# Designs tried in a protein design run: peptides against a protein of PDB entry 6O8C. Part 20

Target 1, 262 residues: chain A of PDB entry 6O8C
Amino acid sequence: VGLRYEKISLPKIHPRYDLDGDASMAKAVTGVVCYACRTASTLLLYQELMRKGVRWLVELVKDDYNETVHKKTEVVITLDFCIRNIEKTVKVYEKLMKVNLEAAELGEISDIHTKLLRLSSSQGTIESSLQDISSRLSPGGLLADTWAHQEGTHPRDRNVEKLQVLLNCITEIYYQFKKDKAERRLAYNEEQIHKFDKQKLYYHATKAMSHFSEECVRKYEAFKDKSEEWMRKMLHLRKQLLSLTNQCFDIEEEVSKYQDYT

## One batch from the design tools (peptide; aimed at target 1 Q192)

Design b2_p13_8_s1 (made by RFdiffusion4, then SolubleMPNN; from b2_p13_8, 8 letters changed)
Fold by OpenDDE base, seed 4:
Formats: structure tokens, sequence, C-alpha cells
Structure b2_p13_8_s1 (fold): chain B 262 residues (1-262), chain A 13 residues (1-13)
């Protein structure tokens, strides 16, 4: 789960003035920071897509919940109807017995009534479970998706743009170092500028890598971890809903066995 | 229910 990326590090920057070495170093630094920019962009895109997926999954689970509630309601209505009919039948048989008429079926009907009442009691547990699920899915609940908006990196952070600015500065110095290398020897003033630019290169590179690691990678990893945890919980909840739905179907099937007595 | 109806008719007769 998640995007795989390579851990990157800056090449060693030697303090010695060396036109060939400095050009090679600058090229390598440019490559590393360029990779950081591309990676940051990819990580951002992944997170944005995941946020869409999270929202989609929330709606899907809410739909599952509503379907389960609907099915539960249907079963309750059917069950209550059957119970009322059986109770009327019981009353008639009891009246027959009071007038000394045979009511051989009374025992069987009473047993069915007891079974239906047990099924009715199970509806209470299903209702409680549904209420629990509803509370977990509600705003501020344990399965709220607020983390998706809080964790990770966002386009508004402008991390890619910030890295790109640093990359541009680094690239400019690299191209200058390439030219310096071609000259083989620099005049004193140009040498001093080269040395100064090398320091700037180091500064920009370290800033870029720090920003990449702290603001892009770290936050991405936090988002990934949170998303995995949340996803597992959501999948478990869906399984719970499925279980409740199946319980409703089981009750409906059981009630259907007694329809001949109603 | 059908049984209830039959029993009620029998009780009324």
Amino acid sequence: as target 1 above (262 residues)
Amino acid sequence: SEKERIIEEALKA
C-alpha cells in the first residue's frame, strides 16, 4: 500500500576549488533535487487521489448502512405483523378452551409465538449495533474522515513550487559551473564568484532536501499510515454491516416458516 | 389468519 520512492541524499560537496569536480557535483545535486521535485509531485497526486477514494468509500459505507437499516425495518414490520396475527390466534384458542372445546393446536401456536418473540428480541441487538455504527460514521465519530484533510500534503502547501524555485537556482549554478569547467581556468574575480556560488548551491540544496524530507516525505508517510489504519477499520465496519444484513435475512427466513399459521 | 377465521366461525355457530 502506498507509493514506493527511493531515499535520496546529496552528494558530498568538497570544499576544495575544482572546476571539474564542482561541475560534476552540481550536476549530481541538480539531479537529486529534480528527483525530489518529481517525487513530491507524485506523492501529492497520490494523496489527492486517496482523499477522493476516502470520500467515495465513506459514501459507499453510508449507503450500505442505509440499506441495512431499510432491511431491518422491513423485517421488523413483517415480524410484528406475524406476532400480532399469532397473538389473535392464541386468544381465539384460549376462548375455545374456556368453553370446553378442543384446541389441540394451542400448544404449537404458543411455541411459535415464543419463537417469534425471541426473534423480536434479537432486533434490539441489531438496532443497538446499527446505532453504534451510525455514531462511528457521524461527524466527530471514530471513523470520521477529518484526518484525510489534516494529514499529509496539500496543493495549498505549494511544496512542489517551493522545491522548483530552489531547483531553478541550483540549475542556474550548474550551468554556470559547466561553463566554468569549459574555461579550464578562471580569473580571480570569476573564481571568487564560483566559490560564492558553490556556497549558494550548498545552501539551496540543503534547504531543498530538508523541505522535501520534513514537509513532503514525513507528512506523506503519516498520511499513508493513517489511511491504512482507517481503511482497515472501514472494511471491518462494512463486514459488520453485512453481518447485520445477513441476520435480518435469517430472521425473515425463519418468520416465513410460520406464515401458514397466520 | 385462515385458522383464526375458521375458529371464529365455528365459535359463532
Scores: peptide ipSAE 0.033, ipTM 0.646, DockQ to the pose 0.002
OpenDDE base, seeds 1, 2, 3, 5: peptide ipSAE 0.030, 0.030, 0.027, 0.028; ipTM 0.648, 0.646, 0.710, 0.702; seeds 1, 2 fail the geometry check

Design b2_p13_8_s2 (made by RFdiffusion4, then SolubleMPNN; from b2_p13_8, 8 letters changed)
Fold by OpenDDE base, seed 4:
Structure b2_p13_8_s2 (fold): chain B 262 residues (1-262), chain A 13 residues (1-13)
Amino acid sequence: as target 1 above (262 residues)
Amino acid sequence: SELEERIREALAA
């Protein structure tokens, strides 16, 4: 999970005035910062897509939760109906026993009643588990997706645009250095301008790389780590819901055996 | 149910 990107670093900038070397260096710097811009854009896009995926998954899990609650409710109704029916039967047999009529089946009916009550008790555990899951999914809960809005980089940060501005400045200097190289020698004033531009290039490049590392890469990595952690928890929760659903089906199946008896 | 019928028969006897 996550995008792989290459670690980039600026080439060594030599302090010596060298038209050929400076042009080559400027070209390399332009390439590195250009890569940073593209990478920042890609990382941003990935995070935006992941945020959409997170929202989708939250809704999916909520639907799973509601379905489980519905199934539980259905089973509770069926179970309660069966219990009431068995209780009526028990009362009838108790009356028959008092008049010394057929009482041999009373023990079997009482055992069924006890089993049904045990199944009913298990519903309390399922309910508690569902309440726990609901609390975790609720706003402010342990599985809230608020982190997805807080962590990482966002379009509003304008990181790509900020890097692009720096890239434009660097590119302009590179093109000038390419021209300077073609001249082979510069007059004194042009040489001084070249030296100043080289310093500007270094400044812009350093600023770009710092911004890329601190505001793009670092935040992306934090987002990635948080998303992986959250995803594991969500998947575990879905498994819990599935387990609860299966428990409801198991109870329903068991109850069906006794419905055939009555 | 069959059980209810048996109970009803027993009560009627």
Scores: peptide ipSAE 0.006, ipTM 0.460, DockQ to the pose 0.002
OpenDDE base, seeds 1, 2, 3, 5: peptide ipSAE 0.007, 0.007, 0.012, 0.007; ipTM 0.476, 0.473, 0.484, 0.472; seeds 1, 2, 3, 5 fail the geometry check

Design b2_p13_8_s3 (made by RFdiffusion4, then SolubleMPNN; from b2_p13_8, 6 letters changed)
Fold by OpenDDE base, seed 2:
Structure b2_p13_8_s3 (fold): chain B 262 residues (1-262), chain A 13 residues (1-13)
Amino acid sequence: as target 1 above (262 residues)
Amino acid sequence: SEKEEIIEEAEKA
């Protein structure tokens, strides 16, 4: 998962003064740095989209959580009501037995009561799980999305713009080298300028590649790794919520079997 | 019936 990009490297820069070779080299350098600019832009866009996705997923999971809490609350109310009714029924049967009236069902009702109490106990576990999930989703929790704002590259970093400036400088030198090539031979002063420009080109190119690798690619990869880890955890959490929801439904279904006794 | 009376008493409680 993630954007694939080609590993780029600068062409070899020969120290020898060669108008044809220098023009060709400058063209190649321009191409490489141009690719770096485009790639940096694409990586930035990807991260921005991922940040939107992260925010969306957080809201989705919060909604899932709230729904689960709601369902849990509903089940608790239903269960408590059922327990109270069964307890009343137990008291009635106990009184009936005291007057020697048939209460053959007392054992069954008592068993139901015990089962309901067990179900009630399971609600405590569900509650604890929900609290854990809530804590993980809370600010500063394990699943906080603060990393998405900290990691990676951001538009405010101006990485693409910085690379573009360097690309512009390189491109200008390339165009000059094309002209120099067309002249076939340069005067001494022009030759010296060409040599200096070649050094500048090298400087700009190396700076661009360093910036690209260290400030764009590296940070992107770090962001990607964190995003993958976080996404995995969030998906797992959603599965946990689903499991808790299903447990609530199962409890509700079981309680419904005893409604005839209430 | 006696059962009904007991139920009624239990419901009052």
Scores: peptide ipSAE 0.038, ipTM 0.605, DockQ to the pose 0.002
OpenDDE base, seeds 1, 3, 4, 5: peptide ipSAE 0.035, 0.038, 0.031, 0.035; ipTM 0.548, 0.527, 0.573, 0.605; seed 4 fails the geometry check

Design b2_p13_8_s4 (made by RFdiffusion4, then SolubleMPNN; from b2_p13_8, 8 letters changed)
Fold by OpenDDE base, seed 2:
Structure b2_p13_8_s4 (fold): chain B 262 residues (1-262), chain A 13 residues (1-13)
Amino acid sequence: as target 1 above (262 residues)
Amino acid sequence: SELEKIIEEALKA
């Protein structure tokens, strides 16, 4: 997935001097290089927008992380409070048992205590998972967005401008070839100029196509691939955070069942 | 990705 573009190639340039053919060829070359310019601009725009999206997503995930950490902290406090209260209750029941209280009642409270301790232990796993996520999101982590600034094409590369300059040169020659065609026949000197301009056209066109392919398309594709990989990982991380949040809610719900004993 | 789809739609406008 990504922006679709058509692979373009230069038309065949015949070495033979032909005013009609040369004008037609020049028109075709102009069209191809014009398409390259527009495509390069579109690819650049896509990358710039994607970079903004990447930054946005990073902040969103950081917010999700902070919310999860906050929820986890809340649950830890609740659990600790509940555990302390149950421990006090256990002590009271132990004293009462010395005065003929049924052992079954103490057993029930002790079981609740054990369950709460297990829930508390699960918090360690959640903490470890959050630490892992934090590490991945940290500078230098596996999900750092440094690649977005390095990969692909940037406005500072001035690729569109460079292509536009070449397009301008090509367009000028095309317009001259239209005039030459209208003359139907050129004098010797003008014919020689036409031939030289045809060589220049070839040079500019080749340079434009090479630049487009190597500095625009190739780098865009690398950026696209990297962005897709990174995006998939980020979305997976968000799902992990959601899972951790849900675990916290589940623990909180379970603890609420024992609040009557506290 | 969904983000890419959004960007693509924005580019079509």
Scores: peptide ipSAE 0.024, ipTM 0.665, DockQ to the pose 0.010
OpenDDE base, seeds 1, 3, 4, 5: peptide ipSAE 0.000, 0.000, 0.018, 0.000; ipTM 0.291, 0.294, 0.657, 0.285; seeds 1, 3, 5 fail the geometry check

## One batch from the design tools (peptide; aimed at target 1 Y188 Q192 Q199)

Design b2_p14_1 (made by RFdiffusion4)
Pose (drawn by RFdiffusion4):
Structure b2_p14_1 (pose): chain A 256 residues (1-92, 99-262), chain P 14 residues (1-14)
Amino acid sequence: VGLRYEKISLPKIHPRYDLDGDASMAKAVTGVVCYACRTASTLLLYQELMRKGVRWLVELVKDDYNETVHKKTEVVITLDFCIRNIEKTVKVVNLEAAELGEISDIHTKLLRLSSSQGTIESSLQDISSRLSPGGLLADTWAHQEGTHPRDRNVEKLQVLLNCITEIYYQFKKDKAERRLAYNEEQIHKFDKQKLYYHATKAMSHFSEECVRKYEAFKDKSEEWMRKMLHLRKQLLSLTNQCFDIEEEVSKYQDYT
Amino acid sequence: EEELLEELEEEREE
């Protein structure tokens, strides 16, 4: 979804010299830049938080991986150990009652369990190579896409907002005077141009740098999320497959 | 006043 904010544009700046109009215009412009500036700050937060989260979530899946491999090895030392019971040089030269019967069906399941466990390790390694630092789930898009604190985009907007704010404040004063001396009128007319210049620059900066890069980060994250949930589903299927093996071995562990 | 108008015209041209 991303941040739901309203897109607010600069009002039309009429060219006449009008002290009342210019004051009202400057106030409206300052307001729009504040909204743009404040919104630009939240966009940076959502990115910075997203990145702190993706970093953390990746490490958590590594814990879910390490937890699973810790049980896969924990169970193998039971399969290979309980196979050493019913399938060693102890169990099974002509013989008819030497145990080749109904227990031989269990040794069959235990052989298929030990072998099926083989491809578990093959798939388990494949997900480790995606969780690895250089793998195809590395959060490299996170540090490339979008804006950063080092970009100083908010304080760049803030510098322009200050220029615009100072002018608005002066335009209030001018409106209060109802009439401007000669030089002051001219200076006021120039500041009106400066105000428009600063505002359009701040607005276009907000659009082409903050929002554009934010949306690019937003789409990269939706893409990366699909890869993530797809890997988490697979790792989970490998975890359950182990508890199954633990379950089907903990039955045959108790013999007579 | 004339000097200030010349300066403000130069600054607008820039």

Design b2_p14_1_s1 (made by RFdiffusion4, then SolubleMPNN; from b2_p14_1, 7 letters changed)
Fold by OpenDDE base, seed 2:
Structure b2_p14_1_s1 (fold): chain B 262 residues (1-262), chain A 14 residues (1-14)
Amino acid sequence: as target 1 above (262 residues)
Amino acid sequence: SEEFEKELEKLLEE
């Protein structure tokens, strides 16, 4: 389903010089960016875990596919064997009929033969379905997991680290503003520094939030949406495989009914 | 806001 996170926004930054207000503002900004940093980390972790899950699921489905193919093959062999035996029986009865012996059973055997041939034909449909599934799972297929590597955020992007750097800068300014507040009044030079730092704070904060929104959140959402869609398709595919497997078992069961005639 | 304060507290403890 994905992770839920709260939408965050920067507090209003007033241009007026106010030691108390600036300290409070800086505190709030620090909190927001801190949250963004941690959230980005969490979102990244989620995506990495999902990527592992995707890979696992692919392998699982491939195993299911192979098992289904194996079962199908087994049934085909059994069915073919049964067909051949029935055909031999038919030939025997036909010979008996040529010598004017009653072959009332010939009709029954012939009907069985017809049924078996029909079952054999159905195997073609199963095979076609399996081929379709194989195609979808193949590299470049509709269910390829390439998107998992492409979409979203990655550790190599260093988004968390970038945000952390900005957070550190912001935090430093906050601490200074806290000290400034405690002084209640600043000398001219210190006041100018404070004003300058306030501008820096704004710059860093804006950069952080922009980065968070554009490079972390948006990409995460895209990844999440894609993953959900993909997983639904994979689940459906697994159900299809199960259906095919069941069809094989059904055929096998039906064939077993006729083995006594061979 | 409360969540942000909490995050800040965590940061300050580091």
Scores: peptide ipSAE 0.029, ipTM 0.703, DockQ to the pose 0.026
OpenDDE base, seeds 1, 3, 4, 5: peptide ipSAE 0.000, 0.017, 0.017, 0.016; ipTM 0.394, 0.550, 0.466, 0.555; seeds 1, 3, 5 fail the geometry check

Design b2_p14_1_s2 (made by RFdiffusion4, then SolubleMPNN; from b2_p14_1, 5 letters changed)
Fold by OpenDDE base, seed 2:
Structure b2_p14_1_s2 (fold): chain B 262 residues (1-262), chain A 14 residues (1-14)
Amino acid sequence: as target 1 above (262 residues)
Amino acid sequence: SEEFEEELEELLEE
């Protein structure tokens, strides 16, 4: 489903010099960017875990596929064996007819033979379906997991670290503004520094929020959407495999009914 | 806002 997060925005930054207001504003900004940093980390972690899950699911489905193929092969062998035995029986009865012996059972045996041949034909459909599934699971197939590596954010992007750097700068300014507030009045030089720092704060905050929104959140959302779509398709594929497996079992069961005639 | 304050508090404790 994905992680839920709250939309965050920067507080309004007033251009007017106000020690109390600036301290409060800086505090709020620090909080927002701190949240962004932590959220980015959480989103990254989620994606990494999902990537692991994707890889696991791929392997699981491949195993299911192989098992289904194995079962199909087993059934084919059994079915072919049964068909050959029935064919031998048919030939025997045909010979008996040539010598004017009644073969009332010939019709029944022939019907069984026809049914078995029909079952054999159905195996072709199963095989075709398996081939389709195999194609979809192939490296270049529709269900390839390449997207998991491409979409979203990655540790190598260093997004969290970048945000942390900005947060550190912002936090430092906040602490200074807290001190400035405590002074109640600043000398001219300190006032100018305060004003300058306020501009820096704005710059860092804006940069942080932009980075968070564009490089973390948007990419995460894209990853999330893609993962959900992909997982639905994979689950559907697993259901298809199960269906094919069941069809194989059904055929095997039906064949077993005719083994007494061989 | 409250969440942001909480996050800030955690940050300041470090």
Scores: peptide ipSAE 0.025, ipTM 0.696, DockQ to the pose 0.026
OpenDDE base, seeds 1, 3, 4, 5: peptide ipSAE 0.016, 0.010, 0.018, 0.000; ipTM 0.547, 0.538, 0.523, 0.355; seeds 1, 3, 5 fail the geometry check

Design b2_p14_1_s3 (made by RFdiffusion4, then SolubleMPNN; from b2_p14_1, 7 letters changed)
Fold by OpenDDE base, seed 2:
Structure b2_p14_1_s3 (fold): chain B 262 residues (1-262), chain A 14 residues (1-14)
Amino acid sequence: as target 1 above (262 residues)
Amino acid sequence: SEEFLKKLEKELKE
């Protein structure tokens, strides 16, 4: 489903010099960017976990596929064996008829033979379906998990670290503004520094928010959407495999009914 | 640092 997060925005930054207001603003900015850092980290973690999950699911489905193929093969062998036995029986009865011996059972045996042949033909459809599934699961197939590596954010992007650097700068300015506020009045030089720092704060904050939105949130959303779509398809595929397996069992059961005639 | 962030959050709430 994905993680829910709150949309964040920077507070308004007033250009006017105001020690109290600037301290409050800086505090708010610090909080927002701090939240961005944490959120980015959480989003990254989620994606990494999902990537692991994707890999796991792929392997699981592959195992299911192999099991289904194995079952199908088993059924084919059994069915073929049964068909051959029935064919032998048919030949015997045909010989009996040739010598003018009535074989009332010949019709029944022939019908069984026909039915078995039909079942054998249905195996072709199952095989085709399995091949389709195999194709989809194959590298480069429609259900390939390449997207999981490409989409979203990655630890190598160092997004959290980049945000943290900006947060550190912002935090430092905030603490200074807190001190400035406590002074109630600044000398000319300190006032100029304060004004300059306020500009820096704005710069860092804007950069942080842009980075967060564009490099973290947007990419995460893309990853989330892709993952949901992919997972739905995979689950559907598993259901298809189950259906095929059941068909194999059905055939096996039906064949077992005729084993007494062999 | 996660620890730093947690500490900061605490301070910001004060």
Scores: peptide ipSAE 0.035, ipTM 0.761, DockQ to the pose 0.025
OpenDDE base, seeds 1, 3, 4, 5: peptide ipSAE 0.000, 0.000, 0.021, 0.000; ipTM 0.323, 0.319, 0.510, 0.315; seeds 1, 3, 4, 5 fail the geometry check

Design b2_p14_1_s4 (made by RFdiffusion4, then SolubleMPNN; from b2_p14_1, 8 letters changed)
Fold by OpenDDE base, seed 1:
Structure b2_p14_1_s4 (fold): chain B 262 residues (1-262), chain A 14 residues (1-14)
Amino acid sequence: as target 1 above (262 residues)
Amino acid sequence: SEEFEEELKKLLES
């Protein structure tokens, strides 16, 4: 879910000279372009906040990864230690069998040894999964955040400032049209100036709307779509890390059951 | 356990 904004369009600009109509039209145009300026600013702010959030999330996931790696390492050490101890025990029992001891106990210990080896093999799968995650988080990986710096609009683009300049020009003409309206009738020269200003208003307005649509809205939408996709992948990655951590805990718990034999 | 292993080793050596 991204920012919601209203679709805006310019009012119809009639070529006919009409002091009342032109003042009303100019007012409407001013309002629309003003909204575009504010919206552009809001969209920019949203993207900047999202970029900060993206960086934060990357660090959070890296921390999760490191914790998982740490836990995995701990379990590997414990498991290997347990395996070595069980192997020594097996050797002792094998020697005792030469003295006519029952094989039942040896069978039990051997079964434990087999189970531990299976657990050890599962650690290899966990390691492979962690390596995959690491590769995805690495620079150039599938979950790299480079898109956040490339997609969307940036303060350096100066979109708000560019729109504001156009808005200022439009507003100036609007104020003049208000004065013209108040005069009720203009002299020939003033009428010609009014007509020229109306043309300028049209060009400024169309330029503003084009810039807003192409350089602000379109790029924002692209950023939004990319961010949503990336965010879903990152959240899924965190779930994977949690799953791997839980697997490590499960292995540790299983190993603890056999510590009495070590 | 290591303790059990050591006891078994001692038994075998006696």
Scores: peptide ipSAE 0.000, ipTM 0.356, DockQ to the pose 0.002; fails the geometry check
OpenDDE base, seeds 2, 3, 4, 5: peptide ipSAE 0.000, 0.000, 0.000, 0.000; ipTM 0.332, 0.349, 0.348, 0.335; seeds 2, 3, 4, 5 fail the geometry check

Design b2_p14_2 (made by RFdiffusion4; failed a check: the pose's geometry)
Pose (drawn by RFdiffusion4):
Structure b2_p14_2 (pose): chain A 256 residues (1-92, 99-262), chain P 14 residues (1-14)
Amino acid sequence: VGLRYEKISLPKIHPRYDLDGDASMAKAVTGVVCYACRTASTLLLYQELMRKGVRWLVELVKDDYNETVHKKTEVVITLDFCIRNIEKTVKVVNLEAAELGEISDIHTKLLRLSSSQGTIESSLQDISSRLSPGGLLADTWAHQEGTHPRDRNVEKLQVLLNCITEIYYQFKKDKAERRLAYNEEQIHKFDKQKLYYHATKAMSHFSEECVRKYEAFKDKSEEWMRKMLHLRKQLLSLTNQCFDIEEEVSKYQDYT
Amino acid sequence: EELEEELEEEAEEL
């Protein structure tokens, strides 16, 4: 979804010299830039938080991985150990009652369990190579896409907002005077141009730098999330497959 | 007048 904010544009700046109009115009412009500035700050927060989260979530899946491999090895030392019981040089030269019967069916399941465990390790390694630092789930998009604190985009907007704010405050004063001396009128007319210049620059910067890069980051995250849930579903299927093996071995562990 | 010429020169920079 991303941040739901309203897109607010600069009002039309009429060219006439009008002290009342210019004051009301400057106030409206300052407001729009504040909204743009404040919104630009929240976009940076959502990115910075997203990144702290993706970093963390990846490490958590590594814990879910390590937890699973810790049981896969924990169970193999039972399969290979309990196979050493019913399938060693102890269990099974002509013989008719030497145990080749109904227990041989369990030895068959245990052979298929030990072998099926083989491809578990093959798939388990494949997900480790995706969770690895250079793998195809590495959060490299996270440090490339979007804006950063080092970009200083908020403070850059803030510098322009200050220029605009100082002018608005002066335009209030001018409105209060109802008439401006000669030089002051001219300076006021120039500041009106400066105000428009600063505002359009701040607005276009917000659009082409903050929002554009933010949306690019947003889409990269949605793409990366699909890959993530796809891997988590696979790792889970491998975890359940182990508990199954543990379950089907914990039955045959108790013999007579 | 001088100030108006200076402000016109500065407005051209914008």

Design b2_p14_2_s1 (made by RFdiffusion4, then SolubleMPNN; from b2_p14_2, 8 letters changed; failed a check: the pose's geometry)
Amino acid sequence: SELEKKLKELLSTL

Design b2_p14_2_s2 (made by RFdiffusion4, then SolubleMPNN; from b2_p14_2, 7 letters changed)
Fold by OpenDDE base, seed 4:
Structure b2_p14_2_s2 (fold): chain B 262 residues (1-262), chain A 14 residues (1-14)
Amino acid sequence: as target 1 above (262 residues)
Amino acid sequence: DELKKQLEEELSTL
């Protein structure tokens, strides 16, 4: 997952004064830096969208958690009710046994009671698991989305704007070099200006490429890696919630088998 | 909505 972009590199800048070569080089540099600007913008947009998605996913998982808690609570109430009813039934049969009534039924009811108590004990494990999940989702938890605010590039960094400024400078020099090429030969002073502008072009281009690589691409890749890791963890957590929900349903189903005794 | 869908699709493939 992630945006695919092409690896870009600057053309070789020859130190020799050559109006045709310099114009061609400047054109190529302009193209490369222009691509860097567009790519940086796209990478930024992607990250902003992903941050929005992360926030959404957090809320979704919180909802899943709340639903699971609700289901657990429902099952606990049902189970407790069933246990209480079975206990009442046991007491009644115990009294009846003192008066020489059916011993066989008491054994069965007692076995049911034991099974229900085992099911009740499993609720503690579910509760503990839910508490763990809650802690992981809480602020400062292991699944907190704080990384999304820290990793990657942000609009506040003004990376695109910084690159655009450099691109503007480069483009201006390119247009001048195109004019210089059309002149075929420059006067001495104009030649010196051309040479200085070529140095400026190199400086701006290298600065742009360094900024793009270090502040845009590298940070984007770090963000992408963190996002993928976090998403895997969130998916796993959702699966855990689903498993807990299913356990609640299984308990509810088992309890329903014994409701006829109540 | 499309972003949500894409994210869900991505998560389903993990």
Scores: peptide ipSAE 0.021, ipTM 0.622, DockQ to the pose 0.009
OpenDDE base, seeds 1, 2, 3, 5: peptide ipSAE 0.011, 0.011, 0.011, 0.011; ipTM 0.458, 0.450, 0.437, 0.436; seeds 1, 2, 3, 5 fail the geometry check

Design b2_p14_2_s3 (made by RFdiffusion4, then SolubleMPNN; from b2_p14_2, 7 letters changed; failed a check: the pose's geometry)
Amino acid sequence: DELERKLEELLSTL

Design b2_p14_2_s4 (made by RFdiffusion4, then SolubleMPNN; from b2_p14_2, 7 letters changed; failed a check: the pose's geometry)
Amino acid sequence: DELEKELQELLSTL

Design b2_p14_3 (made by RFdiffusion4)
Pose (drawn by RFdiffusion4):
Structure b2_p14_3 (pose): chain A 256 residues (1-92, 99-262), chain P 14 residues (1-14)
Amino acid sequence: VGLRYEKISLPKIHPRYDLDGDASMAKAVTGVVCYACRTASTLLLYQELMRKGVRWLVELVKDDYNETVHKKTEVVITLDFCIRNIEKTVKVVNLEAAELGEISDIHTKLLRLSSSQGTIESSLQDISSRLSPGGLLADTWAHQEGTHPRDRNVEKLQVLLNCITEIYYQFKKDKAERRLAYNEEQIHKFDKQKLYYHATKAMSHFSEECVRKYEAFKDKSEEWMRKMLHLRKQLLSLTNQCFDIEEEVSKYQDYT
Amino acid sequence: SLEEAKEELEEKLE
């Protein structure tokens, strides 16, 4: 979804010299830049937080991986150990009662369990190579896409907002005077141009730098999330597959 | 445009 904010544009700046109009105009412009500035700050937060989260979520899946491999090895030393019971040089030269019967069916399941465990390790390694630092789930898009604190985009907007704010404050004063001396009228008319210049610059910066890069980060995260949930579903299927093996071995562990 | 406006402002101030 991303941040739901309203897109607010600069009002039309009429060219006449009008102390009342210019004051009202400057106030409206300052407001729009504040909203743009404040919104630009939250966009940066959502990115910075997204990044802190993706970093953390990747490490958590590594814990779910290590937890699974810790039980896969924990169970193998039971399969290979309980196979050493019913399938060693102890269990099974002509013979008819030497145990080749109904227990041989369990030895068959245990062989298929030990072999099927083989491809578990093959798939388990494949997900480790995606969770690895250079793998195809590395959060490299996270540090490339979108804006950063080092970009100083908020403070850059803030510098422009200050220029605009100082002018608005002066325009209030001018409105209060109802008439401006000669030089002051001219300076006011120039500051009106400066105000428009600063505002359009701040607005276009917000659009082409903050929002554009934010959305690029937003789409990269949606694409990376699909890969993540896809891997998590696989890792889970490998975890359950182990508990199954543990379950089907913990039955045959108790013999007579 | 802003430069032209500054030049016009200087002329008018002079």

